# Designs tried in a protein design run: peptides against a protein of PDB entry 7PB4. Part 194

Target 1, 105 residues: chain A of PDB entry 7PB4
Amino acid sequence: KMLNIKEYKEKLLSTLGEFLEDHFPLPDRSVKKKKKNIQESSVNLITLHEMLEILINRLFDVPHDPYVKISDSFWPPYVELLLRNGIALRHPEDPTRIRLEAFHQ
Target 2, 218 residues: chain B of PDB entry 7PB4
Amino acid sequence: DALQMAVGYFEKGPIKASQNKDKTLEKHLKTVENVAWKNGLASEEIDILLNIALSGKFGNAVNTRILKCMIPATVISEDSVVKAVSWLCVGKCSGSTKVLFYRWLVAMFDFIDRKEQINLLYGFFFASLQDDALCPYVCHLLYLLTKKENVKPFRVRKLLDLQAKMGMQPHLQALLSLYKFFAPALISVSLPVRKKIYFKNSENLWKTALLAVKQRNR

## One batch from the design tools (peptide; made by RFdiffusion4, then SolubleMPNN)

Design b2_p15_6_s1 (from b2_p15_6, 5 letters changed)
Fold by OpenDDE base, seed 3:
Structure b2_p15_6_s1 (fold): chain B 105 residues (1-105), chain C 218 residues (1-218), chain A 15 residues (1-15)
Amino acid sequence: as target 1 above (105 residues)
Amino acid sequence: as target 2 above (218 residues)
Amino acid sequence: MLRLMVETLVELEAL
């Protein structure tokens, strides 16, 4: 029974990863660095998969404060996608913090 | 020139020392409006001003006026659109500005230089269908973007669910008809053969400007 | 679909 749960979890993670890559890829911001001073913050954007992993891990690691600070690596469309789909919630007092939705309540 | 000074004002913000901030803002805004409607704007100017309009740097009235004059001289950079979508998601612009942006995006769609990166945003646009205010315009955008590879069973289900919730809307029917064209097996429901695809944006705020752009680029 | 997948994943992590 335990082996079946682990295998199912791995399969689900793989399927989720593939789904996210296929339907919600990062845009190739290969904008040729024309050198002009637009501080295009060279911030490496993380994938939606990585963002979800961060949110899930925070929920389990720090259940009393399950909020993650939105960094510059968080692509705004991903944040909006999670919020609109009811997967994440903004902190009521700090809109720069988000948590995974508590699906079991 | 006057346009460069106006764009520079919006980019850098008001210089502290001007006693007549509102008059200066209005002067520069009128300069941008006049040039945009007469000649169109360069892709670089649109890149700057579009981001400003969506960033929440200025009030809603100013942002609306800037967005209304985002008329290209030749082309709009795809990168400007990708950045603009990011700004929309930051949530510093009003709901009315979001609606206006999607109207603008549909109106200016043919003037965007490339579509590859915009096509990658398909899933994000599709997710915005649940917003009642955006839905008509997003359906129109998706109608322009949809390829066979975008037509998936889960998206069909979402569209049918949306139709069940909102009723048989002309813009939803148009998108569903396109989906059925690409993937007939996924849509068993008989769609009324509407001879005319109707989108709310059939009357474009930019009709006159778009005609002028097309004439200049012939 | 995305929500369901995430919900299922969270449920499995809680086990």
Scores: peptide ipSAE 0.451, ipTM 0.864, DockQ to the pose 0.376
Fold by OpenDDE base, seed 4:
Structure b2_p15_6_s1 (fold): chain B 105 residues (1-105), chain C 218 residues (1-218), chain A 15 residues (1-15)
Amino acid sequence: as target 1 above (105 residues)
Amino acid sequence: as target 2 above (218 residues)
Amino acid sequence: MLRLMVETLVELEAL
């Protein structure tokens, strides 16, 4: 039974990953940022999959404070997607923090 | 030139210019408006100003005016659109600005240089269908973007659910008809054969300008 | 669909 759950979880993660890549990919930044201001820190955007992993992990690792601070690596459309679909919630007092929705509550 | 100074003002100018009473702001805004409607704007100018209009740097009235004059001389960079969508999602712009953006995007769709990255945003646009104010314009945009590969069972279900909630809206029917065209097996519902697809005339705001752009690029 | 997938994943993680 446990082995089946683990396998199912892995399959689901794989399926989710594929789904996210197919339907919500990051924009191809290969457009040559013209060299103007050097200091635009190459903000490495994380995938939606990675974002979800962070949120899920935070929920389980720190259940009393399940909020994650929105960093520059969080692509705004992903944040909005999660919020609009009821997958994530903003902190009521700090809009820069989001949590995974507690689906079982 | 006057346009460069105006663009520079918006780019580098005061971070919180909420005051419509600034004579300087009005001067530069009028400069941008005049050039945009007469000659159109370069892709680089649109890139800068479009992001400014959506960033929340200025007040809603200013942002609205900027967005209304995002008329290309030739083309709009799809990168500008992708960045604009990102700004839209940050939530610093008003609902009316969001509506105006989608109207603009539909109106200017043919002037966007490439569609590859915009097509990748399909899922994000589709997610915006739930916004009642955006829905008519998003449907129109999706109608322009939809390919066979985008027509999935879960999206069909979502559209049908939306139709059940909102009623048989012409814009939803138009999109559903396209979905049925690509994937007839996914849509069992008889859709009225509408010979004419009617979307809200988003182009009305830019009709004259668009004609001028097309004439200049011939 | 996305919500359901995430919900299922969370449920599985809680097990």
Scores: peptide ipSAE 0.446, ipTM 0.856, DockQ to the pose 0.381
Fold by OpenDDE base, seed 2:
Structure b2_p15_6_s1 (fold): chain B 105 residues (1-105), chain C 218 residues (1-218), chain A 15 residues (1-15)
Amino acid sequence: as target 1 above (105 residues)
Amino acid sequence: as target 2 above (218 residues)
Amino acid sequence: MLRLMVETLVELEAL
């Protein structure tokens, strides 16, 4: 039974990863080196998969403070996607912090 | 030139020393409006001003006026559109600004230089269908973007659910008809064969400007 | 679909 759960989890993670890559990819940063001083902040954006992993891990690792601070690595469309789909919630007092929804409550 | 000074004002913000901030703002805004409607704006100017309009740096009235004058001289960079979508998601712009942006995006769609990156945003646009205010314009945008590869079972289910909730809306029917064209096996429901697809295009705010742009680029 | 997938994943991790 436990082996089946682990295998199912792995399959689900793989399927989720593929789904996210296919339907919600990061835009290709055309590193157009053109000289104009627009500090395109070289901020490395994380994938939606990585963002979800961070949120899930925070929920389990720090259940009393499950909120993650939105960094510059968080692509705004991903944040909005999670919020609009009811996957994440903003902190009521700090809009720069989000948590995974507690689906078991 | 006057346009560069105006764009620079919006980009860098008001120089602290101006006693009459509102008059200066209005002067620069009128400069941008006049050039945009007469000649159109360069792609670089649109890139800067579009981000400003959506960033929440200025009030809704100013943002609305800037967005209304995002008329290209020749082309709009797809990168500007990708950046704009990011700003929309930050939540610093009003709902009315979001609606206006999608109206703008549909109106200016043919003037966007490339579509490859915009096509990658398909899933994000599709997620915005649940917003009742955006839905008509997002359906129109999706109608322009949809390829066979985008027609997936889960999206079909979402569209049918929306139809069940909202009724047989013309814009939703148009998109569903396109989906059925690409994937008839996924849509078992008989869609009324509408001979004419009508999106709310009758009030294109940019109709005259777009005609002028097309004439200049012939 | 995305929500369901995430919900299922969270449920499996709680287990």
Scores: peptide ipSAE 0.443, ipTM 0.860, DockQ to the pose 0.377
Fold by OpenDDE base, seed 1:
Structure b2_p15_6_s1 (fold): chain B 105 residues (1-105), chain C 218 residues (1-218), chain A 15 residues (1-15)
Amino acid sequence: as target 1 above (105 residues)
Amino acid sequence: as target 2 above (218 residues)
Amino acid sequence: MLRLMVETLVELEAL
């Protein structure tokens, strides 16, 4: 039973990763290189997969405060996507913090 | 020139010390409007001003006026559009500004230099279909963007669910018809054969300006 | 679909 759960989890993670890459990729930054002068803050955006991993890990690591602070590495469309789909929630008092939705409540 | 000064004003923001802030703002806004409608704006000017309009730096009235004059002289950079979509998601602009942006995006679609990056945003646009205010315009945008590769079973289900919820909307029917064209096996429902595709944006705010742009670039 | 996938993943992590 445990082996089956682990295998299923791995398969699901792989499928999710593929799905996210196929349907919600980051825009290619390749075009921004030429005009040096706009200090577009060299903030490396993380993938949606990485964002979800952070949120999931926080939920399990710190269940009493499962909120993650939105950093500059969080692409705004990803944040909006998670919020609109009911996958994440904003902190009621601090809009700069989000958590994974408690699906079991 | 006057346009550069106006763009610079919006970029740098109002200098605190001016007693006549509103008059100065109006002067620069009129300068941008006049040039945009007469000659169009350079891609760089659109890049700057579009971000300003969506960033929430100014009030809704100002943002609306800026967005209405985002008329290209030649082309719009796809990078400007990608950045704009990001600003929309930050939530500092009004719902009306979001609607206006999608109307603008549809109207200016042919003047965007490249579509590769915009096509990558397909999933994000599709997710916005659930917003009742945006739905008609997003359907039109998706109609322009949709390729066979975008037509997936889960998206078909979502469109059919939306149709069940909101009824047989012309914009939704247009998109569904395109989906059926690309993937007939995924849509078993008989769609009414509409001879004419109808989107609300058939008459856009920029019709006259777009004709002028096309004439200048011939 | 995305929500369902994430929900399922979270449920599996909780086991």
Scores: peptide ipSAE 0.446, ipTM 0.859, DockQ to the pose 0.360

Design b2_p15_6_s2 (from b2_p15_6, 5 letters changed)
Fold by OpenDDE base, seed 1:
Structure b2_p15_6_s2 (fold): chain B 105 residues (1-105), chain C 218 residues (1-218), chain A 15 residues (1-15)
Amino acid sequence: as target 1 above (105 residues)
Amino acid sequence: as target 2 above (218 residues)
Amino acid sequence: MLRLMVETLVILEAQ
């Protein structure tokens, strides 16, 4: 029974990864190297997969404070996607912090 | 004013106390429709109403009517479009609503204030090519958005696979021709030299309104 | 679909 759960989890993770890659790719960075001096901090956007991984890990690693601070690496449409799908929640007092929905509670 | 009351109704939702919720809804919807078709809507009004239309807060009939009246007075905020796309990903809207949204997006493309963030959504739009109902309109949108940096080998493969599945569709041919222009080495297939690019006329629903918008903004 | 997948993963991880 436990082996089946692990195998199922691995299969689900793989399927999720493929699904996210196919349907929720990273934003295409327009590398306009326009020369002007503005340190366009080439904000390295993370994948939706990486965002979910961070949120899931935080939920289990720090269950008493499961909130993750939204960094510049978090693409706003992905944040909104997670929030609007009921996958994540904003902190009630700090809109810069989000948590994974506690589906198991 | 009547429009602010109507927008506020859609934003806040129906106040529980009204016995005739449907009559109130219809009144406000007609108000929005009348203003939108006569004068266009402010960017802020479009932001609110577009979000509502795609959120699934109301039924498909209402959402469809709202989307049909997303006519700008001047401009549409890029942020509104980004928010709208995020709602499309939630899957709470009908297939017909998605089609209508892409038609709207193509029709209103020139009225969107900026394109930087929309260009970042390229991958999201490209993923929607697999939907047969969306494909013609998504191809048109991608034709408007595609830059050299977007032309990747995996996208070329996907387009060729779609062409193999769906046949030599004019909208796919148009997009492939653009891809070949940017990256000729990635497309070995001889594309018919079509002198004219043909997309489905997405703007037909708004033709009169768009003419009026262009006249007001001259 | 995405929500369901994530929900399932969270439930499985909680077990």
Scores: peptide ipSAE 0.429, ipTM 0.720, DockQ to the pose 0.314; fails the geometry check
Fold by OpenDDE base, seed 5:
Structure b2_p15_6_s2 (fold): chain B 105 residues (1-105), chain C 218 residues (1-218), chain A 15 residues (1-15)
Amino acid sequence: as target 1 above (105 residues)
Amino acid sequence: as target 2 above (218 residues)
Amino acid sequence: MLRLMVETLVILEAQ
């Protein structure tokens, strides 16, 4: 039973990774928001995979405060994707913080 | 004004207590339709209404009517398009709404203020090629978006596999020809020299409105 | 599909 769960988990992670690579690839690192005046801070955007990893890890590591602060590395379309799909929730008092939906509760 | 009241109605949703919900809805739809076709909508109005049309807040008939009147006065915000695509990912919209959205996106492509974020969604659009109903319109969109950096070996393989499955479709051939232009080494197959690129005319639904918009913005 | 995959993953991690 446990071996089957681990294998299933690994297969699911692989399938999720492939799905995310196919449908939600890394924003090509090169989208420098040329706002006119502010220095070319090449904000390294993270993948949707990395976003999910951060959210999942936070949910399990800090279950009493499972919220992650949205950084500049979070591509807004991916944040909205997670929120609109019911995968993530905004903090009720701080819209800059999101959590993974507690699907297991 | 009447338009602000109509947009506000769609944004806030129907007040539960109104006995004449359907009449009120129809009144506001007609107001939006009338203004959109005569004058176009402001970018802010499109942002609100496009989001509503794809959110599943209203029925498919209402959403279809709203989406059909997403005609800009001047420009469409890229952010509105990105938000719209995020709703497509939720899967709550009908297949017909998805088709209509891609037709709209192709038709309105030149009126979108920026393309940088839309280009980041290239992979999402490319994945939608597998949907037979979407494929012609997605090919057209990808033809407009494709840059050299988007032409990767795995995408070439997927396009060739689609061609093997669907046959030599004009829209697929157009996209493959563009891919061969950017990366000739990745496409060893001789593509027929087509003198003219043919896509399904997505603009037909908005042709008159788009001409009017272009005339007003000259 | 994405939601289902994430949901399943979270459920598996909680076990």
Scores: peptide ipSAE 0.435, ipTM 0.721, DockQ to the pose 0.319
Fold by OpenDDE base, seed 3:
Structure b2_p15_6_s2 (fold): chain B 105 residues (1-105), chain C 218 residues (1-218), chain A 15 residues (1-15)
Amino acid sequence: as target 1 above (105 residues)
Amino acid sequence: as target 2 above (218 residues)
Amino acid sequence: MLRLMVETLVILEAQ
């Protein structure tokens, strides 16, 4: 029984990874935020996979405050995708914080 | 304002107490349609209604009618388009609604205020090429979006594979020709020099409305 | 599809 659960989990993770790579690739361009100052800080955008990993990890690591601060590496379309799919929720008082939906509760 | 009441109805949803839900819905839908085709809609109204049309809040018939009247008075906000694309990924909209959205996006492309975020969605749109129903319209959209930096070897391979599967489609040939223009070394295949780029006329649904918008903004 | 996959993953991680 336990071996079957581990194998199923590994298969699911692999399938999710492949699905995200195929359908939700990284944006082709770094959003150059025109901040006033000269430093072209090319913000490295993270994948949707990485975003989900961060959210899942935060949910399990800090269950009493499962919210993640939206950084400049979070591509707004992917944030909106997670929110619109009901996968993530915004903090009610701080729209710059999001959490994974607690599907297991 | 009748339009504000109509938009508010769609945004807030039907108030539980109205006995004639269908008549009220039809009244508000006709109000939106009339204003949109006559004067166009403000960017804020399009933002609200476009999200509603793709959210699955209403039935497919209503969503289709809303989407058909997403005609700008002046501009469409890029943010509205980004949010709309996020709804395409939720899977609550029908295949016909997705097709209509891509047709709309192509038709209204010049009226979108900015393209920076839409250009970042290039990979997402490219992934939708595998859908046979979407492919003609996605090719047209990609033709409008494609820059040299988007032309990658793996995308060339995918387009050639798609052509092998679907045959020599005019919309695929148009996109491949653009790819060859940006990166001739990646496309060794002799593409027939098509004198005319032919996409399905996505604008046909909005031709009269688009002419009116252009006249108002001159 | 994405939601279902994520939901299933979260449920499995909680076990």
Scores: peptide ipSAE 0.429, ipTM 0.691, DockQ to the pose 0.313
Fold by OpenDDE base, seed 4:
Structure b2_p15_6_s2 (fold): chain B 105 residues (1-105), chain C 218 residues (1-218), chain A 15 residues (1-15)
Amino acid sequence: as target 1 above (105 residues)
Amino acid sequence: as target 2 above (218 residues)
Amino acid sequence: MLRLMVETLVILEAQ
């Protein structure tokens, strides 16, 4: 039974990874941000997979404060995707923080 | 005004107290349709209504009607398009709504105020090529968006695989020809030299409306 | 589909 759950979890993670790569790729970085003067910090956008990992890990690692601060690495359409699907929730008092929905509660 | 009331209705949802919800809905739809086709909609109105049409808040018939009247008075905000794409990812809209959205996006492409963020969505649009219903319109959109930096080996492979599956579709050939133009070394296949690029539905649903918009903005 | 996959993962992790 436990082996089956672990194997199923691994398979599901793999399937999710493939699904995210196929359907939710990273936005193409426009080369043009090489404007010389303003050190606009090349914000490294994270994948939707990485975003989900962060949210899942936070939920389990810090269950009393499961909220993650939205950084510039969080691509806004992905944030909205998670929120609008009910996968994530905004903090009621701080809109810059989001948590994974506690589907198991 | 009547338009503001209609937009507000869609934004806030039906007020519980209306005995005849369907008549009220129809009244507001007709108001939006009438203004959109006569004068176009402001960017703010499009932002609100486009978001509603793709959110799944209303039924498919209503969403389709709203989306069909997303005609700009002047410009469409790029942010509205980004928001719309985020809703497409949620999957609360029907396949027919997705098709209509891509048709709309192609038709209204020149009226979008800026393209920087839309260009960042290139990968999302490219991922939609696998949908047979979307493929013709996505190819057209990608034809408008594609830059040299977007032409990658993996995308070339995907396009060739799609061509193998679907045959030599005119819209796919058009996109492949553009890819070959930017990266000739990645595409060894001889493409037929077409004098004219033809995309499906050159007569879009908005042809008359777009002519009117262009005339008003001259 | 995405929600279901994530939900399933969370449920499995809680287990």
Scores: peptide ipSAE 0.439, ipTM 0.554, DockQ to the pose 0.330; fails the geometry check

